# Designs tried in a protein design run: peptides against a protein of PDB entry 6FBK. Part 16

Target 1, 90 residues: chain A of PDB entry 6FBK
Amino acid sequence: EDTGVRVELAEEDHGRKSTIALRLWVEDPKKLKGKPKDNGAIEFTFDLEKETPDEVAQEMIESGFFHESDVKIVAKSIRDRVALIQWRRE

## One batch from the design tools (peptide; made by RFdiffusion4, then SolubleMPNN)

Design b1_p12_8_s4 (from b1_p12_8, 4 letters changed)
Fold by OpenDDE base, seed 2:
Structure b1_p12_8_s4 (fold): chain B 90 residues (1-90), chain A 12 residues (1-12)
Amino acid sequence: as target 1 above (90 residues)
Amino acid sequence: RPPRVFKVLPKP
């Protein structure tokens, strides 16, 4: 389903490295329980082999980007994008 | 581990 949180590649993926640059932003804040800061997109690197969407989502909460109650929806958004990237690589 | 780096882009 649509999480209201969008995640896209911040770079072209040639499928050569395990780390990718991602960009995440809120498209529909109504789908979040908390109220995220009205910022632009958040860019970060993600290691496809070592890291998990849940870890990154938790780190975003700790950094104050999202409310703790939204950790799973944020993680899902990242997971869904990562899955698509991995599917395209295979 | 060190804190993750998050780059916040300006809102369009």
Scores: peptide ipSAE 0.740, ipTM 0.929, DockQ to the pose 0.801
Fold by OpenDDE base, seed 3:
Structure b1_p12_8_s4 (fold): chain B 90 residues (1-90), chain A 12 residues (1-12)
Amino acid sequence: as target 1 above (90 residues)
Amino acid sequence: RPPRVFKVLPKP
C-alpha cells in the first residue's frame, strides 16, 4: 500500500554489510494523520540484524519529525523498503 | 542508548 512516505537507499548496496544508509521523505502528506515537518529527506543508518522499523519510527517521532499517530505508517514505509533490500540480497 | 543521528537534507 502507498503510505505517502518514500524510503530509498542512500548508497549502493552490494549486499556485504549488515548496515545500510536510508533516505526517507514525505511524498503525500494527505496520507498522514498529523502534520510532519516540511523539510527535505532524512538520512539515517539501519542495521538489518539489530534494529527494527518500529524502533526507528518511534525515534523519529521522539525527534519531532512525525506525530505519534503516524508511527505505524512510518514504520511500514521503512519495513517495506528493508524487505525489498533483503529480498534482492537473496 | 544515545539518540539516533538523523541528517536532514535541504528540500529541493
Scores: peptide ipSAE 0.741, ipTM 0.929, DockQ to the pose 0.772
Fold by OpenDDE base, seed 4:
Structure b1_p12_8_s4 (fold): chain B 90 residues (1-90), chain A 12 residues (1-12)
Amino acid sequence: as target 1 above (90 residues)
Amino acid sequence: RPPRVFKVLPKP
């Protein structure tokens, strides 16, 4: 399902580190319940072994990027990209 | 724990 939130690698993944750089941005704001900040992409690191998409999504909300009602859709977007990255590493 | 670092890029 299209969440309206896009997540991509911000760097080339050589499959050596557990930490990756991600870039997240809103492509379709109509998919969100709240109104996100009108800015460009958000870049951050994600530890494949220690962190979870839900925790990172919550931190984004605490930082004011998204409304609390959109935590699950943001988390799903991160999770889907992380899954693809992990599949490519195997 | 310390707050996560988010780098906000300007929109094109």
Scores: peptide ipSAE 0.741, ipTM 0.929, DockQ to the pose 0.764
Fold by OpenDDE base, seed 1:
Structure b1_p12_8_s4 (fold): chain B 90 residues (1-90), chain A 12 residues (1-12)
Amino acid sequence: as target 1 above (90 residues)
Amino acid sequence: RPPRVFKVLPKP
């Protein structure tokens, strides 16, 4: 499902560490309920073993990047990319 | 817990 939020690796993944750098940005703002910040990409680290997409999405909302009503769609965007990364590591 | 670090890049 297209969430309108795109998440990509901010670095090349060699599959050697549990922490990865991600880049997230809004591709289609019409799919969000709130009005996200008109920024470029947001870069952050994500621990594949310790952190969850929901927790990171919540932190983004608390930081003011997205409306609270969009927590699940943001989390899904992160989850979908993380899943792809993990599948490629197999 | 300390707040997460988010690096905001400039919009192209």
Scores: peptide ipSAE 0.739, ipTM 0.928, DockQ to the pose 0.760

## One batch from the design tools (peptide; made by RFdiffusion4, then SolubleMPNN)

Design b2_p13_1_s1 (from b2_p13_1, 5 letters changed)
Fold by OpenDDE base, seed 5:
Structure b2_p13_1_s1 (fold): chain B 90 residues (1-90), chain A 13 residues (1-13)
Amino acid sequence: as target 1 above (90 residues)
Amino acid sequence: MYRLNRDGSVEKL
């Protein structure tokens, strides 16, 4: 399902590192329950072996990027991209 | 654009 939040690789993935650089931004704000505080993209690293989408999403909310009501939709957007990346590595 | 660092700090790019 389209979350309205887009997550893409910020670098080319050669499948060698456990940590990848990602970029997240709101593509369709109407799909969010709250209003994002900013329209800018967020660049962040993600450890494919140690970190979880939910924890990273929570950190983004704590930093004020998203409303607390959107933690799950943000987490899902990260999860979906991470899963896709992992599948492509196999 | 922003950068969310692993220590929780935010950087404006």
Scores: peptide ipSAE 0.809, ipTM 0.963, DockQ to the pose 0.962
Fold by OpenDDE base, seed 2:
Structure b2_p13_1_s1 (fold): chain B 90 residues (1-90), chain A 13 residues (1-13)
Amino acid sequence: as target 1 above (90 residues)
Amino acid sequence: MYRLNRDGSVEKL
């Protein structure tokens, strides 16, 4: 499912670290229920062993990047990219 | 572009 939120690697993944650098931005704002506070990309690290997409999405809401109504689709966009990265590491 | 740090702080890049 296309969430309208794009998440990509901000670095080359050699499959050696438990942490990865990601970049997230809104590609299709029509998919969001609320309006994001800014249209800029967000860089962040994600610990594949310790963190969850939902927790990171919640932090983005608390930081004011997205409306609280969009926490689930933001989390899904992160989850989908992380899953893809994990699959490619196998 | 922004950076969301793991301590919750936000940095404007």
Scores: peptide ipSAE 0.810, ipTM 0.963, DockQ to the pose 0.962
Fold by OpenDDE base, seed 1:
Structure b2_p13_1_s1 (fold): chain B 90 residues (1-90), chain A 13 residues (1-13)
Amino acid sequence: as target 1 above (90 residues)
Amino acid sequence: MYRLNRDGSVEKL
């Protein structure tokens, strides 16, 4: 499913660290219910062992990057990318 | 571009 939100690695993943650097941005704002605060990318670290996509998405909402109604869309985008990264590591 | 730090702070890059 195309969430309209894109998440990519901000660094090369050698499969050695539990923490990865990610970059997230809106590619298709029409997929969102609200209007994002900014059209720029957001860089953030993600601990594959300790953090969840939903919690990180909620932090982005609290920081004002997205409307509260889009938290699940943002979380799904992060989850899908993290899953892909995990699959590639194995 | 922004950076969302783990302490919740936001940095403009």
Scores: peptide ipSAE 0.809, ipTM 0.963, DockQ to the pose 0.928
Fold by OpenDDE base, seed 4:
Structure b2_p13_1_s1 (fold): chain B 90 residues (1-90), chain A 13 residues (1-13)
Amino acid sequence: as target 1 above (90 residues)
Amino acid sequence: MYRLNRDGSVEKL
């Protein structure tokens, strides 16, 4: 599913750390029910062992990056990327 | 570009 939200590694993953640097941006604003407050990307860290995509997405909503209605889209985008990273580490 | 810190603060880069 193309959520219109892209999430990629902001660093090279050596598979050693539980925390990874990620970068999120909206590729196609039309895919969102609302618009982010900025057209730029959001850099953030994600702990593969302690954090969940939903909690991080909620934090982004609270920070005003996205509308509340887009929380699940953001969470899914993070989840999908995290899953791929975990797969590559196996 | 912005940075979302773990304490919830936001920084513009």
Scores: peptide ipSAE 0.727, ipTM 0.946, DockQ to the pose 0.963

Design b2_p13_1_s2 (from b2_p13_1, 5 letters changed)
Fold by OpenDDE base, seed 2:
Structure b2_p13_1_s2 (fold): chain B 90 residues (1-90), chain A 13 residues (1-13)
Amino acid sequence: as target 1 above (90 residues)
Amino acid sequence: MYRLLKDGSVVKL
């Protein structure tokens, strides 16, 4: 599924830290009804052991980046990238 | 580009 939201590593992952730097941006604005005033990306840290995609997505909504109705789309995009990172670490 | 901090605040980069 193409959510229209892209998440990538904002740093090289050496597989040594539980915390990683990620970058999120909307590739297809039609997929989201958020309130990004520009096409800027969002950088954030993600603790692979302590945080969940849903919680981080909710934080972004509370910060005003997206509407509440888009939380699952954002969370899925984060989850998919995090899963890929974890798989590559093994 | 923005940075979301752990305290919930946002910084424009």
Scores: peptide ipSAE 0.662, ipTM 0.935, DockQ to the pose 0.904
Fold by OpenDDE base, seed 5:
Structure b2_p13_1_s2 (fold): chain B 90 residues (1-90), chain A 13 residues (1-13)
Amino acid sequence: as target 1 above (90 residues)
Amino acid sequence: MYRLLKDGSVVKL
């Protein structure tokens, strides 16, 4: 599914660290149920051992990057990218 | 571009 929210690695992944730097941005705002306060890209770290996409998405909502109605879309985008990264590490 | 810190604060880069 194309959520319109893109997530990519913000650093090289050598498959060694449990934490990864990610970058998130809205490619197509109309894919969202609401409008983010700012359309700028967001860099963040994701701990593959301790964090979940849902919790990180919620943090972004609480920080004002997205409306609460978009939490599922954001979480899914993070989850999908994290899954791809994990699969690539195998 | 922004950076979301673990404490929820935001830094503009």
Scores: peptide ipSAE 0.662, ipTM 0.935, DockQ to the pose 0.949
Fold by OpenDDE base, seed 4:
Structure b2_p13_1_s2 (fold): chain B 90 residues (1-90), chain A 13 residues (1-13)
Amino acid sequence: as target 1 above (90 residues)
Amino acid sequence: MYRLLKDGSVVKL
C-alpha cells in the first residue's frame, strides 16, 4: 500500500541500539498541517522496545504536523519501516 | 526540516 508517507533511516543502523533515528516526509503537501515546508521532513527517534507506531503518530498530530484523520496512515508508514529494520537485524 | 523531541516539542533545523 502506497500511503504517500515515506519513512527512512536517518542514520546507519548497526543493530546495536534499541533506539533508531528516522526521517518522515509526505509526498502530498496538503497532508501537512504545521507548515513544515522545509523539505517537509520530520526527524525523530524511535525506541524499538518501548514505543509503538500508533503512539508516535499520535504525538505528531498533537504537535500539529498532521490532521487527526491521517493518524492511521502515518502509523502504518512508521510500522512498515520499523518491521523492515527489525527483519534486517535478524 | 523539523525534529520532534521526546517531550513533544518541535525544533526547526
Scores: peptide ipSAE 0.660, ipTM 0.934, DockQ to the pose 0.822
Fold by OpenDDE base, seed 3:
Structure b2_p13_1_s2 (fold): chain B 90 residues (1-90), chain A 13 residues (1-13)
Amino acid sequence: as target 1 above (90 residues)
Amino acid sequence: MYRLLKDGSVVKL
């Protein structure tokens, strides 16, 4: 599924730590609500053991980055990238 | 570029 939301590693993953740095950006500026209307990306950390994509996506909405209607799309994009990272670590 | 911190604050880079 093409969500229009891109998530990538913001650092090289050596598979040694549970926390990873990620970078998120949207291709459609209409998906942006608050601060990042300048087509900027969002860098954030993700704890592979303790956090969930839904919780992190909700945090981004509460911070004003996205509309509430897009929370599941954002969460899915994070989830898909995290799953890929975990797959490559196995 | 923005950085979202775990306390919910946002930093513009």
Scores: peptide ipSAE 0.660, ipTM 0.935, DockQ to the pose 0.887

Design b2_p13_1_s3 (from b2_p13_1, 6 letters changed)
Fold by OpenDDE base, seed 1:
Structure b2_p13_1_s3 (fold): chain B 90 residues (1-90), chain A 13 residues (1-13)
Amino acid sequence: as target 1 above (90 residues)
Amino acid sequence: MYRLLRDGSVVKL
């Protein structure tokens, strides 16, 4: 599924840290009711051992970046990228 | 660009 939300590494991943820096932005606005405040990217850290995509997505909603109806789309996008990163580490 | 800090605060970069 193409969520229209893109998530990438904001740093080089050497596979050594449990915490990674990520960057999220909306590529296809038609797929989201809510958009980032200024259509800019959102940088954030993600602890691969302690955090979940749902938790981080919810924080973004509460911070006003996205509409509540888009929380699952945001969470999925983060989850997919995190899974890919973890896959490449193995 | 914004940064979401782990304490929930937001910083504009």
Scores: peptide ipSAE 0.661, ipTM 0.931, DockQ to the pose 0.961
Fold by OpenDDE base, seed 5:
Structure b2_p13_1_s3 (fold): chain B 90 residues (1-90), chain A 13 residues (1-13)
Amino acid sequence: as target 1 above (90 residues)
Amino acid sequence: MYRLLRDGSVVKL
């Protein structure tokens, strides 16, 4: 599913550490109910073993990057990317 | 561009 939110690696992944650097930005603003405070990308770390996309998405909402109504869209975007990364590590 | 820190704080880059 194309959520309109893009999440990519902010660093090269060699599959050695549990924490990865990710970058998130809105590719298509029309796909979100709300808009971030600006058009800047968000860099963040994600612990593949300890963190969940929902938790990180909620943190982004609480930080004011997205409206509450978009938390699941953001979470899904993170989840999808994380899944791909984990699959590549296999 | 912003950086979301693990404590929830935000840094503008």
Scores: peptide ipSAE 0.661, ipTM 0.932, DockQ to the pose 0.965
Fold by OpenDDE base, seed 3:
Structure b2_p13_1_s3 (fold): chain B 90 residues (1-90), chain A 13 residues (1-13)
Amino acid sequence: as target 1 above (90 residues)
Amino acid sequence: MYRLLRDGSVVKL
């Protein structure tokens, strides 16, 4: 599913630490009702062992980056990237 | 560009 939200590594992943730097931005604004302020990217860290995409997405909602109706779309985008990173580490 | 910190705060870069 193309969510219109892109999530990429903001650093090179050597598969050694549980915390990674990610960058999120809206690639296709038509896919979302809400969007990051100023249409800018959002950098954030993600602990692969302790945090969940839903929690981080909710934090972004509370920070005003997205509408509540888009929380699951944002969470899915983060989840998909995190899953890919985890798979590459195996 | 923005940075979301783990305490929930936001920094504009």
Scores: peptide ipSAE 0.654, ipTM 0.930, DockQ to the pose 0.961
Fold by OpenDDE base, seed 2:
Structure b2_p13_1_s3 (fold): chain B 90 residues (1-90), chain A 13 residues (1-13)
Amino acid sequence: as target 1 above (90 residues)
Amino acid sequence: MYRLLRDGSVVKL
């Protein structure tokens, strides 16, 4: 599923830390009802051992970046990137 | 560009 949300590493991953820096932005605004403030990207950290995509996505909604109805789209985008990062670490 | 901190605060970069 193409969510229209891009999530990528904001740093080089050496596979040593459980915490990674990520960058999120809307590639296709037609997929989302909400959007980042001022059409900017969002940088954030993600703890691979302690956090879940749903929790981080909810924080973004509460911060006003996206509408509540977009939480699952944002969460899926984060989840898909995290899964890819974990795959590459193996 | 924005940075979401783990305490929920937002910083504009």
Scores: peptide ipSAE 0.656, ipTM 0.930, DockQ to the pose 0.961

Design b2_p13_1_s4 (from b2_p13_1, 6 letters changed)
Fold by OpenDDE base, seed 2:
Parts: sequence; C-alpha cells; structure tokens
Structure b2_p13_1_s4 (fold): chain B 90 residues (1-90), chain A 13 residues (1-13)
Amino acid sequence: as target 1 above (90 residues)
Amino acid sequence: MYRLNRDGSVERL
C-alpha cells in the first residue's frame, strides 16, 4: 500500500549494525488524514533489535511532525522500509 | 530537514 510517506536509508547499509539511519518525508500529503506541521524530511536512527515502528511514529507525533490520526500510517511506512532492509540482509 | 534524536529532541539541519 502506498502510504504517501517515503522512508529511505540515510546511509549505506552493510548489514553489520543493529542500528540504521533513516530519512522520512511526505510525498503525497493527500494520503494523510491530518496536515503535517512541516514538509521537511526527518532523519532518525532505528534500532532493529530494540525499537518498533509504532513507538518511533508516536515520538514523531509528540514532536509535532504529524497529526495524531496519522500515527498508524507513519508507523506502517517505517515498518515497510525496515522489513525490506531486513529482507535484503538475509 | 530535521533530525529526531532518540531522547526526543529535534534539531533543524
């Protein structure tokens, strides 16, 4: 599913670390229920062993990047990218 | 562009 939110690696992944650097931004704002406070990209780290997409998405909401109604779509975007990265590591 | 740190702080890059 196209969430309208894009998540990409912010660094080259050599499959060595449990932590990866990601970059997230909105490509299609009409896919979101609310309006993002800003349209800039967000860089963040993600620990593949300890963190969950939902927790990180919630932190983004609390920081004011997205409306609370979009927490699940943001989490899905992160989850989908993380899954892809993990599949490529296999 | 922004950076969301794991402590919850936000930086503008």
Scores: peptide ipSAE 0.804, ipTM 0.962, DockQ to the pose 0.962
Fold by OpenDDE base, seed 5:
Structure b2_p13_1_s4 (fold): chain B 90 residues (1-90), chain A 13 residues (1-13)
Amino acid sequence: as target 1 above (90 residues)
Amino acid sequence: MYRLNRDGSVERL
């Protein structure tokens, strides 16, 4: 489902590293329950073996990028992209 | 654009 939050690779993935660079931004703010505090994209690394989308989403909330009510939406957007990346690596 | 570091710090790019 379209979460209104877009997550893309910030670098080309050669399938060799356990960490990847991602970029996240709000594409459709109407999909969020709260209002994003900034419209800028967020670049971050994600360890495919050690980190979870929910934990990273929580960190984004704590950093003030999103309202706490949107943590699951943000987590889902990260999860969906990460899953696709992992599937492509197989 | 921002960078969210693993230590939780935020950097403005």
Scores: peptide ipSAE 0.806, ipTM 0.962, DockQ to the pose 0.962
Fold by OpenDDE base, seed 4:
Structure b2_p13_1_s4 (fold): chain B 90 residues (1-90), chain A 13 residues (1-13)
Amino acid sequence: as target 1 above (90 residues)
Amino acid sequence: MYRLNRDGSVERL
């Protein structure tokens, strides 16, 4: 599913740390009901052991990056990337 | 570009 929200590694992953640096940006703004603060990306860390995509997405909503209606889109985008990273580590 | 810190604060980069 193409959410229009892209998430990538902001650093090289050597599979050693539980925390990874990620970068999120809107590739297709039409996929979002709300709008981000600007056309820039959002850099953030994600703890593979302690955090969940839903919690981080909710934090982004509370910070004002996205409208509440887009929380699931953001969460899914993070989840999908995190899953790929974890699969590569196996 | 922005940075979302773990304490919830936001920085503009």
Scores: peptide ipSAE 0.721, ipTM 0.945, DockQ to the pose 0.950
Fold by OpenDDE base, seed 3:
Structure b2_p13_1_s4 (fold): chain B 90 residues (1-90), chain A 13 residues (1-13)
Amino acid sequence: as target 1 above (90 residues)
Amino acid sequence: MYRLNRDGSVERL
């Protein structure tokens, strides 16, 4: 499902590290229930073995990037990209 | 562009 939120690798992945660099930004704000506080991209690292999309999404809400009502859609966006990365590593 | 650090801090790039 198209969440309206894009998540991409910020570096080339050779499948050797458990930590990856990601970039997240809103592509279609109409898909969100609330209005993002900023339209700029967010760069962040993600530990494929230790961290969860829900936890990172919650941190983004707490930082004020998104409305609390959009935590699940943000988490899904991260989850979907992480899943693709892990599938490609197989 | 922002960076969300793992300690929760936010950096403006």
Scores: peptide ipSAE 0.804, ipTM 0.962, DockQ to the pose 0.958

Design b2_p13_2_s1 (from b2_p13_2 with I1V E2Q K12P)
Fold by OpenDDE base, seed 3:
Structure b2_p13_2_s1 (fold): chain B 90 residues (1-90), chain A 13 residues (1-13)
Amino acid sequence: as target 1 above (90 residues)
Amino acid sequence: VQTEKRTFKVTPF
């Protein structure tokens, strides 16, 4: 379902590296329970073999980007994009 | 924002 949080590749993926660059931002703030402190795109790297969406989402919460009540929706947004990228690599 | 664990680069709209 639509989480209101968008995640896209920040670089072209040729399926050769386990690490990818992602960009995440709020597209529909009404989908979140909390109000994000800032409005912009967050760029970060993600290791497809070693890291999990939940861990990254939790780190974003700890950094103050989102309210703790929205950790799962943020994690889902990352998970959905990561899954799509992995499916395309098959 | 950089932490001991991860770096987040923010680009304001």
Scores: peptide ipSAE 0.659, ipTM 0.869, DockQ to the pose 0.886
Fold by OpenDDE base, seed 4:
Structure b2_p13_2_s1 (fold): chain B 90 residues (1-90), chain A 13 residues (1-13)
Amino acid sequence: as target 1 above (90 residues)
Amino acid sequence: VQTEKRTFKVTPF
């Protein structure tokens, strides 16, 4: 489903590294239960081998970007994009 | 924003 949170590659992926750069932002705030701290794009690295969408989402919550009630929707957004990237690598 | 484990770079719209 549409989470209202968009996640895209922040760099071209050549499928060589386990680490990728991602950019995340709120596209539809109505989908979130809380109000995001900032109105902008959040760039971060994601290790395809060591990290999980849930862990990264939790860190975003801890950093104050999103309300705790939206951790799952944020995690799903990251998961969906990561899965797509991995499928393209196959 | 930098945490103990991760760095988040924010670019306002």
Scores: peptide ipSAE 0.659, ipTM 0.870, DockQ to the pose 0.897
Fold by OpenDDE base, seed 1:
Structure b2_p13_2_s1 (fold): chain B 90 residues (1-90), chain A 13 residues (1-13)
Amino acid sequence: as target 1 above (90 residues)
Amino acid sequence: VQTEKRTFKVTPF
């Protein structure tokens, strides 16, 4: 389902390295339980081999970007994009 | 924003 959170590649993916740059932002705040603090895009690296969407989402909560109640929706957003990227690589 | 584990770069709209 639509999480209201968009995640995109922040760089062109040539499918050669396990680390990718992602950009995440809120597209539909109504889908979130809390109110995000920022109106902007969050850029970060993601290691396809070592990291999980849940871990990254938790780090975003700890950094204050999202309310704890939204950790799962943020994680899902990352997961869905990562899955798509991996599918395209195969 | 840098944490012990990760760096987040924020670009305001």
Scores: peptide ipSAE 0.659, ipTM 0.870, DockQ to the pose 0.894
Fold by OpenDDE base, seed 5:
Structure b2_p13_2_s1 (fold): chain B 90 residues (1-90), chain A 13 residues (1-13)
Amino acid sequence: as target 1 above (90 residues)
Amino acid sequence: VQTEKRTFKVTPF
C-alpha cells in the first residue's frame, strides 16, 4: 500500500546496533485525512528492540506533526520500512 | 522538537 508517507534510513545501517536513524516526510498529502502541520523531513531514532511504530506515530501526533486521524497511516509507513530493514539484516 | 518522550529533528524543504 502506498501510504503517501515516505520513510528512509537517515544513516548507513551496518546491522550492528538496535538503534537506527530514520527520516520521514509526506510525499502525497492527498493520502492523509488531515493536513500535516509542517512540510519537511522529520528525523528520529528508532530502537528496533524496545519501540513500536504505533508508539512513535502517537508521539508525532502529540508533537503536533499530524492529525490524530492519521496515526495509523504514519505507523504503517514506519512499520513497513522497519520490516524492510530487518529483512535486510537477516 | 524536544519532548519528554522523543526528539524530532525537522529539516524544512
Scores: peptide ipSAE 0.659, ipTM 0.870, DockQ to the pose 0.874

Design b2_p13_2_s2 (from b2_p13_2, 4 letters changed)
Fold by OpenDDE base, seed 1:
Structure b2_p13_2_s2 (fold): chain B 90 residues (1-90), chain A 13 residues (1-13)
Amino acid sequence: as target 1 above (90 residues)
Amino acid sequence: VETERRTFRVTPF
């Protein structure tokens, strides 16, 4: 499903580290229930072995980037990208 | 923005 939120690698992934840099931004705001407070790309690191998309999404909400009603859509966006990255590492 | 667990860097459009 198209979440309207785009997530991509912020760095080249050589498949050697458990930590990756990601960049997230809203591509289609109409897909969100709330209005994002910021208009730009959010960059952060993600530990493929220790962290989960839901935890990161929740942290984004707590930081004020998104409305709490959109936590699941944000988490799904991160999850989908992480899955693709993991599959490419095989 | 820094939280207890991580840092978020924002680049405005």
Scores: peptide ipSAE 0.653, ipTM 0.869, DockQ to the pose 0.916
Fold by OpenDDE base, seed 3:
Structure b2_p13_2_s2 (fold): chain B 90 residues (1-90), chain A 13 residues (1-13)
Amino acid sequence: as target 1 above (90 residues)
Amino acid sequence: VETERRTFRVTPF
């Protein structure tokens, strides 16, 4: 499912460490219920062993990047990319 | 944006 939110690796992943750098941005704003305040790429680190997409999404909401009603769609976008990265590491 | 829990670096389009 296309969430309208894109998440990509901000660095090359050689599968050597549990922490990765990600970049997230809104590709299709009409997929979101709320209107994002800013338009740009959000870069952050993600620990594949300790953190969860929902946790990061919640923090983005608290930081004011997205409306609370979009927490699940944001979390899904992160989850989908993380899952893909995990699958490529096998 | 830096919070108590995480740092987000934003690059505007």
Scores: peptide ipSAE 0.655, ipTM 0.870, DockQ to the pose 0.887
Fold by OpenDDE base, seed 2:
Structure b2_p13_2_s2 (fold): chain B 90 residues (1-90), chain A 13 residues (1-13)
Amino acid sequence: as target 1 above (90 residues)
Amino acid sequence: VETERRTFRVTPF
């Protein structure tokens, strides 16, 4: 399902590190319940072994990027991209 | 944005 939030690799993935750089941004704001304060791409690292999409999404909310009501949709966006990356590494 | 647990780099459109 289209979350309206895009997540892409911010670096080339050679499949050697457990940590990857990701870039996230709102593609379709109508899919979100709240309105993000800023419009831009958010870049961050994600540890494939230790972290979870929900944790990162929650941290984004705590940082003020998204409304708390959108935590699950943001987490799903991250989860979906991470899954694709993991599958590609196989 | 630097937080206690994570760093986010924002690039405005």
Scores: peptide ipSAE 0.654, ipTM 0.870, DockQ to the pose 0.889
Fold by OpenDDE base, seed 4:
Structure b2_p13_2_s2 (fold): chain B 90 residues (1-90), chain A 13 residues (1-13)
Amino acid sequence: as target 1 above (90 residues)
Amino acid sequence: VETERRTFRVTPF
């Protein structure tokens, strides 16, 4: 499902580290219940072994990027990209 | 933006 939130690798993944750099941004604001703060790309690192999409999404909410009502959609967008990256690694 | 556990770098469009 298209979450309206896009997540991409912010750097080339060589599959050597458990940590990857991601970039996330709103592509279709209509898919979100709340209004995102500002339009832009949010870059962050994600530890494939220690972190979960839900935890990162929650941190984004706490940072004010998204409304709490959109935590799950944000988490899903991260999860879907992370899963794809992991599948490409294996 | 930096939180207790994470740093988010934002680049406006």
Scores: peptide ipSAE 0.654, ipTM 0.870, DockQ to the pose 0.905

